Peptides against a protein of PDB entry 3HUF. Designs and how they scored, part 82

Target 1, 320 residues: chain A of PDB entry 3HUF
Amino acid sequence: MWIIEAEGDILKGKSRILFPGTYIVGRNVSDDSSHIQVISKSISKRHARFTILTPSEKDYFTGGPCEFEVKDLDTKFGTKVNEKVVGQNGDSYKEKDLKIQLGKCPFTINAYWRSMCIQFDNPEMLSQWASNLNLLGIPTGLRDSDATTHFVMNRQAGSSITVGTMYAFLKKTVIIDDSYLQYLSTVKESVIEDASLMPDALECFKNIIKNNDQFPSSPEDCINSLEGFSCAMLNTSSESHHLLELLGLRISTFMSLGDIDKELISKTDFVVLNNAVYDSEKISFPEGIFCLTIEQLWKIIIERNSRELISKEIERLKYA

## One batch from the design tools (peptide; made by RFdiffusion4, then SolubleMPNN)

Design b2_p16_3_s1
Fold by OpenDDE base, seed 1:
Structure b2_p16_3_s1 (fold): chain B 320 residues (1-320), chain A 16 residues (1-16)
Amino acid sequence: as target 1 above (320 residues)
Amino acid sequence: EEKKEKEEIEKYYKEE
């Protein structure tokens, strides 16, 4: 999201979130969803127009800012951004830090990009919320992204957490739920006056983690917890692969259960399967190898003695 | 800020 602050109390000491939309900036406007009052005798009644575009798909993957357009409203002394005079037709900016000088005002408006990218685990929830979140200047998507700051957990009562949720947790991503998204949708008007009124996602996250026994005490308890073990995995999701890498596993990939030969078995401690393959092919598992799902692996990983537990299961099947 | 949120998450886990 874009946040603006200013020196010399020209914004009345307030920070504002600028959502996608158009703002008239000047001395003789009233603060609202489309106007930014700037208190200086050196600023025109209507001085500039700021236009913030909605996030692009690219912004979700890069964590880049929503495009920020500045137009001078034919003022006597013009507008500058990063010490450059704004062109007559306006200019667009993709920098994360903008110093906006209105006319001869000795104080600048400082605009900075606060990165917030929300990944969804569920396509139906993305479809429901994406439009509203994009109108907040928040890029959204389903795919894994290094720019992801927040992850929407799908609340299925009584089900295991998804691989996406497991991976988001290990990445130290802020896990949020539908209640937080609802709250975000309601605060849009209140944060116009004070950007600090933005809901704390960490409070939501803390509540999710504390109330769910499927989460370990910390991501650090799980990261590299299986260092020295080797697994084979079906070439399925990138998130599943990245999850296993974060556990410190050496990973071999295969395309089908038929590719699990004696050579692969000799180098592998266990095989990780998706639920569909595990359930359908359980009868055809290779002898002498431990096969488990990611969910079964997660149940082992969240235990304090995870290494001992997995070692016992490996031994049990090698000597059976 | 992402770094700050990660640091706050890490701080939360260290306080338990």
Scores: peptide ipSAE 0.032, ipTM 0.620, DockQ to the pose 0.011
Fold by OpenDDE base, seed 3:
Structure b2_p16_3_s1 (fold): chain B 320 residues (1-320), chain A 16 residues (1-16)
Amino acid sequence: as target 1 above (320 residues)
Amino acid sequence: EEKKEKEEIEKYYKEE
C-alpha cells in the first residue's frame, strides 16, 4: 500500500494510507477519501492530483507498487517528484519512494510503498476477495511468488493443510484467513486518519498456528530436516517441488509412473505423489519403493523424530 | 518492513 508522511507538520504529523483512487491535494481541501489537506502558505488551494491505480498482475509477481500518477493543477510554482518537475499532462511513477514537493514549500510529502501481496490457495477464494483487495491496492494471485507477503489458508474443517499452506509456513509467510480479509475490508475508512489502524496480520497468524496442531512449532524444525535423503516426484506442482527442496531433499522429477525404472529406484529413498495419483495407482506401485503423499510426508515431518520415522518406513518396504 | 515481519515471526517462535 502507499503511505504518505510529511516534514514540518504539513500533514499535521499524521501518516496516511492512500488506496487506489484519485486525491486532490491542497491547502484548502478537507481530508476525506478523495482529498489530502496540506498545511502550508506556499501551497495552492488546490495544488496537485494524485491518482493511484489498482495493482497489475505483474505487481503480484514483483511486489512492485501500484502506479502513482501526479498531476500539477496549473499552479504558479509547479510540482516536483524526486527533484524532477512534473510534466504538464502529469507523470506516472513506479518507484517505491517518492519525494513530492508542492510549489515552493520547504517540506516534502514522502510517499513510500509498503509491500503487501496476498497469495490465495484456491481460485474460489481469490474470486471472492480479489476485487476488494485490489481496491485496497493489494496485489493478489494463485501462483507462487517471491513477492508474496501473506498467504490465505482455506479453512476446511477436518481436512489436512494444503501443500500451499505447508510451503507458505516454511517460507515464513504470514498465514492469514478469511477473518483477516474481512477485517481488512472494514478498515478502509478508518485508516484515512491513522495508517497504524491497519489490522495486525501477525496476530491473526499467531492465532492460526496456535489453534492448529498440523503446524510444527517452528519452520526451522522442518527446514533441511531431511537433508541426505533423496526423493522422486511427479513434475506437477512447483510448490510441491519447492516444499521438498526446503526439507533438504534431493529431488528427481518424472512425468509418469512408467518412468520409475530400476535406475531411479536405486537412487531414490521414496516417491512423493499427489493424492489423486496415490489413490488411483496404489495397486500398481513399483515393488521395492516407498510411495507416499505430501500430506503423509508432512505428518512425518512435524514429528520430533522425523528422520528415524522415514528411515524405518524406507527399510520396511525395501525388504518386503 | 518485510524483513521486520519475518524477524518478528522468528522472534515469536524463539520466545515460545
Scores: peptide ipSAE 0.031, ipTM 0.605, DockQ to the pose 0.011
Fold by OpenDDE base, seed 4:
Structure b2_p16_3_s1 (fold): chain B 320 residues (1-320), chain A 16 residues (1-16)
Amino acid sequence: as target 1 above (320 residues)
Amino acid sequence: EEKKEKEEIEKYYKEE
């Protein structure tokens, strides 16, 4: 999200979130959803127009800011952004930090991008929330992104956590739920005067982790916990691959169970399958190899003796 | 802020 602050008292010592939309900036406007009052005799009554665009798909992957447009409203002394005069038709900015000078005001408005990119675990929740979150200037998506700051856990009652949730946890991403998204949707008016009124996701995260025994005590308990082991997996999801990599596994990929030959078995300690393949092909598993789902693997990984547990299962099947 | 949030998450995991 874009946050503005100002030097001196020109923003009354307050920070403000700028959501996607259009703002008239000036001395003689009243603060509301479309106006930013700036207190200086050197600033015009109506000085500039700020327009913040909704996030692009690219912004989700890059963690780049929503496009920030600045237009001078034909003022005597103009508007500058990062010491450059704003063009007559306005200019658009993708920099994460903007120093906005209104006329001859010695104090600048400092706009900075607070990165918040929300990954969703399922398309249904994304479809439900994306529009509202985009209107907050929050990029949203389903795919893994290095720019992801938050991950929306799908709460299915009585089910194992998803691979996406497992991976988000290991990446130390802030895991959130619908309750946090609902709270975010309510703050839009209150943050006009005080950007600090944005809800902290960390409390939501703590509550999710603390109240769910499917999470280990820390990501570090799981990261590289299976170093030295080798697995084979069906080439179905990038998230599953990345998860297994974070566990320290050497990974071989295959397209079908029929591709699991003697060579692959010789270098592989176990086979990781998705639930659909595991359930459908359970009768036809290759002999002499341990096959399990990611969820079954996760249940082993969260145990303190995960290496010993995996070793025992491998040995049991090699000598069966 | 992102750095602070990561540090707070890491702190949380170290305190438990």
Scores: peptide ipSAE 0.032, ipTM 0.618, DockQ to the pose 0.011
Fold by OpenDDE base, seed 5:
Structure b2_p16_3_s1 (fold): chain B 320 residues (1-320), chain A 16 residues (1-16)
Amino acid sequence: as target 1 above (320 residues)
Amino acid sequence: EEKKEKEEIEKYYKEE
């Protein structure tokens, strides 16, 4: 999200979130959803227009800012951004930090991009929330991204957490739910005066983790917990692969259960399957190898004695 | 800021 603050009390000592939209900036405007009052004798009554675009798909993957357009409203002394005079038709900016000078005002408006990129676990939740979040200047998507800051867990009561949720947790992404998204949708008016009124996702995250026994005490309890073990995985998802890497596993990939030969079995401690393949092929698993789902593996790794538990299962099935 | 949120998450897990 874009946040503005200013020197010399020209913004009344307040920070403000700028959502996608158009703002008239000047001395003789009242703060609202489309106006920014700036208190200086050196600033015109109506001095500049700020236009913030909605996030692009690229912004979700890069964590880049919503495009920030500045136009001078034909003022005597113009407008500058990062010491450069704004062109007559206006200019657009993709820099994360903007120093905006209005006329001869000795104090600048500082605009900075606070990165917030929300990943969704399923397309239905994305479809429900993407429009509203984009109107807050928050990039949204389904795919894993290094720019993701938040992850929306789908609360299906009584279901195992998804691979996406497991991976988000191990990546130390802030896990949120629909209740937080609802709350975000209500704050748009309150944050006009004070950007600090933006709800903290960390409290939502704490409540999710505390109230769900499927999470370990910390990501660090699971990271590299299976170091020294080797697995084979059906090439199904990048998130599953990355999750197994974070567990410290040596990973071999295969395309079908038919590719599991004696050589692969000799080098592999266990096989990780998705639920669909596990359920369909459970009768035809290769002899002498431990096959499990990621959800079954997760139940083992959250236990304090995870290494002993997995070792016992490997031994049991190698000698069965 | 992303670094700060990760640091706050890490701090939370160290305090529990």
Scores: peptide ipSAE 0.031, ipTM 0.614, DockQ to the pose 0.011

Design b2_p16_3_s2
Fold by OpenDDE base, seed 5:
Structure b2_p16_3_s2 (fold): chain B 320 residues (1-320), chain A 16 residues (1-16)
Amino acid sequence: as target 1 above (320 residues)
Amino acid sequence: SEEEEEKEIEEYAEEE
């Protein structure tokens, strides 16, 4: 999201969140959802127009800012952004930091981009919330992104957490739920005067972990916890692969259970399967190897003695 | 001068 602040009292000492939309900036405007009052004699009654675009799909992957357009409203002294005079037709900016000078005002408006990108685990929830979040200047998507800051957990009562949720947790992404999204949707009016009134996602995250026994105490408890072990997996899911890498596993890939030969078995401690293959092919599992799902592996990994538990299962099957 | 700049700002504040 874009945040503006200013030196001196020109913004009344307050920081403001700018959501996608158009703002008239000037001395004689009243602060509302489309106006920013700036208090200086050196600023026109209506001085500039700020236009913030909704996030692009690219912004979700890069964590880049919503495009920020500045237009001078034909003022005597003009408008500058980053020491450059704004052109007659306005200029657009993709920099994360903008120093905006209105006329001869000795104080500048500082606009800065606070990165927030929300990944969804469930496409139905994305479809429900994406439009509202985009109107807050928050990029949204389903695919894993290095720019992801928050992850929406799918709340299915009594279901195991998904691979996406597991991976988001290990990546130290802030896990949130629909309650946080609902709260975000209501703050649009309250944050006009004070950007600090933005809801704390970390409180939501703490509550989620506290109320769900499927989470370990910290990501650090699981990261590299299986260092020194080797697994094989079906070459089907990138998230599953990255999750297993974060556990410190050496990973071999195969295309079918029939590709698991004696050589692969000799180098592999266990095989990780998706639920569909595990359920359908349980009868045809290779002899002498431990096969499990990611969800079954996760149940082991969250235990304090995870390395001992997995070692016992490996030994049981290698000598059976 | 600073005084001329201040006057220009005051005139500006009334007009614009």
Scores: peptide ipSAE 0.282, ipTM 0.862, DockQ to the pose 0.721
Fold by OpenDDE base, seed 2:
Structure b2_p16_3_s2 (fold): chain B 320 residues (1-320), chain A 16 residues (1-16)
Amino acid sequence: as target 1 above (320 residues)
Amino acid sequence: SEEEEEKEIEEYAEEE
């Protein structure tokens, strides 16, 4: 989201969020959803127009800002952005920091990008919320991105957490739920006068973790917890692979259960399977190998003695 | 002069 602040009390000492939309900026406008009052005799009654575009798909992957357009409203002294005069037709900016000088005003409006990028675990939730979040200047998507700051957990009562949720947790992404999204949708008007009134997602996250026994106390309890173990994985999602890497596992990949030979067995401590293969092929598993799902592995990893638990299971099946 | 700049700003504030 874009936030503006200014020196010299020209914004009355307040910070403001600029959501996607158009704003008239000037001395003789009243602060509302489409106007920004600036208090200086050196600023025109109607001085500039700011236009914030909605996020692009590229912004979701890069964490880049919504495009910021500035147009001077034919003022005597013009408008500058980052010491450059704004062109007659207006200019567009993708920099994360903008210093906006209105006319001869000695104080600048400082615009800065606060990164918020929300990943969804399922397409249904994305379809429900994406439009509203984009109107807040928040990029949204389904795919993993290095720019993701928040992850929406699908709260189905009584279901295990998904691999996406497990991975988001280990990546130290702030996990949120639909209650937080609902709250975000209501604050749009209240944050116009004070950008600090933006709801803190960390409180939502803390409540999710405290109320769900499927989460460890911290990501650090799980990261590299299985260092020194080796697994083989049937071709699964990239998220599953990255999750196993964050656990400190050495990973071998195979295309079918038929590729599990004596050599692979000798080099691997356990085999990770998806739920469908585990349920269908459990009768046909090779002897002397510990096979489990990601969800079964997660249940072991969240325990304080995870290394001992997994070692006991490996030994039990080698000597059975 | 500072006084001329102040006058220019006051005139500007009345006109624009």
Scores: peptide ipSAE 0.272, ipTM 0.858, DockQ to the pose 0.654
Fold by OpenDDE base, seed 4:
Structure b2_p16_3_s2 (fold): chain B 320 residues (1-320), chain A 16 residues (1-16)
Amino acid sequence: as target 1 above (320 residues)
Amino acid sequence: SEEEEEKEIEEYAEEE
C-alpha cells in the first residue's frame, strides 16, 4: 500500500494510506477519501492530482507498487517528483519511494510503498476477496511469489492444513485468515486520518499458530530438521518440492512408482506421495521403502522427536 | 530577499 507522510507538519503530522483512486491535493481541500489537505502558503488551493492505480498481475510477482500518477493542476510553481518536474500531462511512477514537492514548499510529501502481497491457497477465497483487496492496493494471487508477504489460510474445520499453508509457514510468510481480511476491509475509512490503524497481521498470525496444533511453535523448529535424510517424490507440485527442500531433504524426483528402482531405493530413505497416489497405489508400494504423504510427513516433522520418528519408520521397513 | 519571497508566497496564496 502507498503511505504518505510529510516533513514540516504540512500533513498535520499525520501519515495516511493512499488506496487506489484519485486524490486532489492542495491547501484548500478537506481531507477525505479523495482529497489531501496540505498546509502551506506555498501550495495552491488545488495543486496536484494523485492517481493510484489498482495492482497489476505483475505487481503480485514483483512486489512492485501500484502505479502512482501525479499531475500538476496548472500551478505557477509546478510539482516535482524525485527532483524532476512533472510533465504537463502528468507522469506515472513505479518507484517505491517518491519525494513529492508541491510548488516552492520547502517540505516534501514522502510517499513510500509498504509491501503487502497476499497469496491465497484457495481459488474460491481469492475470487471472494481479490476485488476488495485490489481496491486497497494489495496485489493478490494463487501462485507462489517471492513477493508474497501474507498467506490466507482457509479455515476448514477438521481438515489438515494444505501443502501451501505448510510451505507458507516454513518460508516465514505471515499466515492470516478471513477474520483479518474482514477487519482489513473495515479500516479503509479510518486509516485516512491515521495509517497506524491498519491491523497488525502478526498478531493474527500468532493467534492462528497458537490455537492450531497442526503448527509447530516456529518455522525454525522444522527448517533443516530432516537434514541428512533423502526422499523421492512424484513430480506433482513446486510447492511440495520447495517444502521438502526447506526441511533439508535431498530430493529425487520420479514420474511413476514404476521408476523406483533398486538404485533409487538404495539412496532414498522414504518416498513422498500425494494423497491420491497414496490411496490408489498403497497395495503396490515397493517393498523395503517407506511411503508417506506430505500430510503424514508434516505430522511427523511437527513433533519434537521428528528425526527419531522417521528413523524408526525407515528401520522398520528396511528390515521387514 | 526573505521579505520578497514572503511577499511572493503571500501573493501566491491569495491568487492560487
Scores: peptide ipSAE 0.273, ipTM 0.859, DockQ to the pose 0.644
Fold by OpenDDE base, seed 3:
Structure b2_p16_3_s2 (fold): chain B 320 residues (1-320), chain A 16 residues (1-16)
Amino acid sequence: as target 1 above (320 residues)
Amino acid sequence: SEEEEEKEIEEYAEEE
């Protein structure tokens, strides 16, 4: 989200969130959803127009800002952004930090981008929320992204957490739910005068983790917890591979269960399978190797003695 | 001078 603040009390000492939309900026405008009052004698009654675009698809993957357009409203002294005069037709900016000088005002408006990118675990929830979140200047998507700051957990009571949720937790993404998204939808009016009224996702996250025994106390409890072990998995470009890497596993890939030869078995402590393959092919598992699902592995790694537990299961199958 | 700049700003504030 874009946040503006200013020196010299020209914004009355307030910070403001700018959502996607158009704002008239000047001395003789009243603060509302489309106007920003700036108090200085050197600023025109109507001085500039700010236009913030909705997030692009690229912004979801890069964590880049919504495009910020500035137009001078034909003022005597003009408008500058980062010490450069704004062109007659306006200019567009993708920098995360903007120093906006209106006319000869000795104080600048500082605009800065607070990164927030929300990943969804399912397409149905994305379809429900994407439009509203984009109107808040929040990029949204389904695919894994290094720019993701938040992950929406599905509320399925009594189900195991998804691989996406597991991975989001281990990569230190803030896990949120639909209750946080509902709360975000209400803030548009309240944050006009005080950007600090933006809801903290960390409270939602803490509540989710505290109330769900499927999570360890911290990601650090699981990161590299299986260092020194080796696994094999299907060659999928899935969040599963990245999850296993974060556990500190040495990973070998195969294309089918038929590719699991004696050489692979000799170098591998266990095989990780998705639920569909595990359920369909459990009768045809190679002899002498421990096969488990990611969800079964997760149940082991959240235990305090995860290394001892996994070692015991590996040994049990070598002698069976 | 500072006084000339202040005067320009006051004139500007009345007109624009």
Scores: peptide ipSAE 0.271, ipTM 0.859, DockQ to the pose 0.682

Design b2_p16_3_s3
Fold by OpenDDE base, seed 1:
Structure b2_p16_3_s3 (fold): chain B 320 residues (1-320), chain A 16 residues (1-16)
Amino acid sequence: as target 1 above (320 residues)
Amino acid sequence: KKKEEEEEIKKYYEEE
């Protein structure tokens, strides 16, 4: 989201969130959802127009800012952004830090981008929330992204957490739920005047983790917890591969169960399968190798003695 | 000169 602050109390000491939309900026405007009052005797009554675009699909993957357009409203002394005079037709900016100088005002408006990118685990929830979140200047998507800051957990009562949720947790992404999204939608008007009124997603996250026994106490408890073990994985999802990497596993990939030869078995402690393959091919598993699902692996990983547990299972099947 | 320019600038924004 874009946040503006200013020196010299020209914004009344307030920080504002600028959501996608258009703002008239000047001395003689009243603060609202479309106006930014600047308190200076050295700016025009109506000085500039700020326009913030909605997030692009690219912004979800890059964590880049919503495009920030600045137009001078035909003022005598113009508008500058990053010490450059704004062109007569306006200019657009993709920098994460903008120093906006209105006319001869000795103080600048500082606009900065706080990255917030929300990944959804469920396409139906994305479809429900994407429009509203985009209107908050929050890029949204389904695919894994290094720019992801928040992850929406699918609340299926009584089900195991998804691989996406597991991976989001290990990546130290802030896991949120539908209750947080609802809260975000209601506070839009209140955060206009004070960016500090933005709901704390970390509180939501702490509550989710505290109330769900499927999460360890911290990602650090799981990261590299299986260092020194080797697994083979069916080449399925990038998230599953990255999850296993974060556990410190050496990973070999295969395309089918038929590719699990004696050489692969000799180099592998266990095989990780997706649920569909595990359930369908359980009868045809190679002898002498431990096969498990990611969900079964996760149940081991969240235990304090995960290394001992997995070692016992490996030994049990090698000597069986 | 600088004071005169500052006064002219101030006057402009007061008359605007």
Scores: peptide ipSAE 0.331, ipTM 0.874, DockQ to the pose 0.738
Fold by OpenDDE base, seed 5:
Structure b2_p16_3_s3 (fold): chain B 320 residues (1-320), chain A 16 residues (1-16)
Amino acid sequence: as target 1 above (320 residues)
Amino acid sequence: KKKEEEEEIKKYYEEE
């Protein structure tokens, strides 16, 4: 999200979130959803127009800012952004830091981009929330991205957490739910005066982890917990591969269960399968290899004795 | 000159 603050109390010492939309900036405007009052005798009554665009799909993958447009409202002394005079038709900016000088005001408005990118675990939740979140200047998507800061867990009561949720947890994204999204939708008016009123997702995350026994106490409890073990996986998803890498596993990939030969078995401690393949082919599993789903693996890795548990299962099936 | 310019700037924004 875009946040503005300023020197010399020209913004009354407050930080403000700028959501996508248009703002008239000047001395003689009242702070609201479309106006930014600037307290200076060296600023025009109506000095500039700020326009913040909604996030693009690219912004979700890059963590880049919503486009920030600045137009001078035909003032005598103009407007500058990053020491450059704003053009007569206005200019657009994609820099994460903007120093905005209004006329002859000795103090600068500082605009900075605070990255918040929300990944959704399922398309239904994305479809429900994306529009509202985009109107907050929050990029949203389904695919894994290095720019993602938050991950929306789907609360299906009594279901196992998804691979996406497992991976999001291990890569230290903040897990959130629909309750946090609902709360975000209500804050738009309250944060006009003070950006610090933006709800902290960490409290939501703590509550999710506390109330769900499928999570370990920390990602650090699971990261590299299976170092020294080797697995084979069906080439199904990038998230599954990255999850297994974060566990410290040596990973081999195969295209079908028929590709599991004696050589692969000799180098592999266990085979990781998706639920569909596990359920359909459980009768046809190669002899002498431990096959499990990612969800079954997750249940083992969250235990304090995960390495011992896996070792026992490997030994049991090698000698069966 | 600088003080005169500052006074002119101030006057402009007072009359605006």
Scores: peptide ipSAE 0.330, ipTM 0.873, DockQ to the pose 0.742
Fold by OpenDDE base, seed 3:
Parts: structure tokens; C-alpha cells; sequence
Structure b2_p16_3_s3 (fold): chain B 320 residues (1-320), chain A 16 residues (1-16)
């Protein structure tokens, strides 16, 4: 989200969130959802227009800012952004930090981008929330992105957490739920006066972990916990691959169960399968290899003695 | 000169 602050008390010592929309900026405007009052004798009554665009799909992958447009309202002394005079028709900016000088005001408005980018685990929840979140200047998507700051967990009562949730947790992404999204939707008006009124996602995350026994105490408990073990997996999911890498596993990929030959078995401690393949092919598993699902692996990984548990299962099946 | 310019700027924004 865009946040503005200013020197010399020209914004009354307040930080303000700017959501996508249009703002008239000047000395003689009243602070509201479309106006920013600036307290200076060296700016015009109506000095500039700020326009913040909704996030693009590219912004989801890059964590880049919503486009920030500045137009001078035909003032005598103009407007500058990053020491450059704003063009007559206005200019658009994608920099994460903007120093905005209004006329001869000795103090600048500092605009900075705080990255918030929300990944969804399922398309249904994305469809439900994307429009509202985009109106907050929050990029949203389904695919894994290095720019994601938050991950929406789908709360299905009695279900195991998804691979996406597991991976998001290990990546140290802040896991949130629909309750947090609801809170975000309600605070839009209140944060106009005080940017600090934005709900703390970390507190929501702590509550999710505390109330769900499927999470370890920290990502650090699981990261590299299986260092030294080797697995094979079907080349079906990038998230699954990345999850296994974060566990410290050496990973071999195969395209079909028929590719699991004696050579692969000799180099592999266990095979990781998705639920559909595990359930359909359970009767046809190669002899002498331990096959499990990612969910079954996760249940072992969250245990304090995960390495000993996996070792016992590997030994049991090698001699069976 | 700088003081005169500052006074002119101030006067402009007072008259605006």
C-alpha cells in the first residue's frame, strides 16, 4: 500500500494510507477519502492531484507498487517528484519512494510503498476477495510468487492443511484467513487518519498457529530437518518440489510410476506421491521402497523426532 | 535578494 508522511508538520504529524483512487492535494481542502489537506503557506489552495491505480497482475509477481500519478493543477510554482518537475499533463511513477514537493513549500511529502501481496490457495476465495483487496491496493493471485507477503489459508473444518499452506509456512509467509480479510475490508475508512490502524497480520498468524496442531512452533523447526535424506517425486507440482527442497531433501523427479526402476530405488530413501496417485496406485507400488503422500510426510515432519520416525519407516519397508 | 524573493512568494500565496 502507499503511505504518505511529511516533514515540518505539513500533514499534521500523521501518516496516511492512500488506496487506489484520486486525491486533490492542497492548502484549502478538507481531509477525506478524496482530499489531502497540506498545512503550508507556500502551497496553492488546490495544488496537485494524486491518482493511484489498482494493482496489475505484474505487481503480484514483482511486489511493485500500484502506479502513482501526479498532476500539477496549473500552479505558479509547479510540483516536483524526486527533484524533477512534473510534466504539464502529469507523470506516472513506479518507484517505491517518492519525494513530492508542492510549489515553494520547504517540506516534502514522502510517499513510500509498503509491500502487501496476497496469495490465495484456491480460486473460489480469490474470486470472492480479489476485487475488494485490489481496491485496497493489494495485489492478489493463485500462483506462487517470491513477492507474496501473505497467504490465505482455506479453513475447511477437519481437513489437513494443503501443500500450499505448508509451503507458505516454511517460506515464512504470513498465513492469514478470511477473518483477517474481513478486518481489512472494514478498516478502509479509519486508516485515512492513522495508517497505524491497519490490522496486524502477524497477530492473526500467531492465533492461527496457536489454534491449529498441524503447524509446528516455527518454520525453523522443519527447514532442513531432513537434510541427508533423498526422495523421488512425480514432476506434477512446483510447490511440492519447493516444499521438499526447504526440508533439505535431495530430490529426484520422475514422470510416471513406471520410471521407478532399481537404480532410482537404490538412490532414494522414499517416494513422495500426491493423494490421487497414492490412492489409485497403492496396490502397484514397487517392492522395497517407502511411498507416502506429502500430507503423511508433513505429519512426520511436525514431530520432534521426525528423523528417527522416517528412518524407522524406511528400514521397515526395506526388509519387508 | 533571497529575503525579497521569499517575501514575494509569501505575498503571492497570501493573495491567491
Amino acid sequence: as target 1 above (320 residues)
Amino acid sequence: KKKEEEEEIKKYYEEE
Scores: peptide ipSAE 0.324, ipTM 0.870, DockQ to the pose 0.742
Fold by OpenDDE base, seed 2:
Structure b2_p16_3_s3 (fold): chain B 320 residues (1-320), chain A 16 residues (1-16)
Amino acid sequence: as target 1 above (320 residues)
Amino acid sequence: KKKEEEEEIKKYYEEE
């Protein structure tokens, strides 16, 4: 989201979130959803127009800012952004930091981009929330992205957490839920006057972890917890591979159970399967190897003695 | 000159 602040009390000592939309900026406007009053004797009554665009798909992957357009409203002394005069037709900016000078005002409006990108685990939830979140200047998507700051967990009562949720947790992404999204939707009006009123997602995240026994106390408890072990991975997603990598596993990826020969079994501690393959092929598992799902593995990983638990299961099957 | 320019600027924004 874009945040503006200024020195010299020209913004009344307040920070303001600028959501996607159009703002008239000047000395003789009243602060509202479409106007920004600037208190200076050295700016025009109606000085500039700011237009913030909704996020692009590219912004979701890059964590880049919503496009910021500045137009001077035909003022005598013009408008500058980053010491450059704004063109007659207006200019558009993608820089994360903007110093906006209005006419001869000795103080600048400082605009800065605060990165917030929300990944969804469920396409139905994305479809429900994407439009509203984009109108807050928040990029949204389904695919994994290095720019993601938040992850929406699906609240299905009584269901295990998804691989996406497990991976988001290990990446130290802030996990949020529908309750936080609902809260974000209500804050749009209150944050116009004070950007500090933006809800803290970390409190929501702490409450999710505390109230769900499927989460360890910290990602650090799980990261590299299986260092030195080797697995074969069959018919799993890219997120599954990345999850297993964050556990410190050596991973071999195979196309079918038929690729698991005696040589591979001798070098592999266990086989990771998706739920569908595990349920359908459990009768045809190779002898002498421990086969489990990612969800079963996760239940072991969240335990304090995860390495000992896995070692015991491997030993039981080697001597059976 | 600087004072005159500052006064002209002030006057402009007062009359605008």
Scores: peptide ipSAE 0.327, ipTM 0.871, DockQ to the pose 0.729

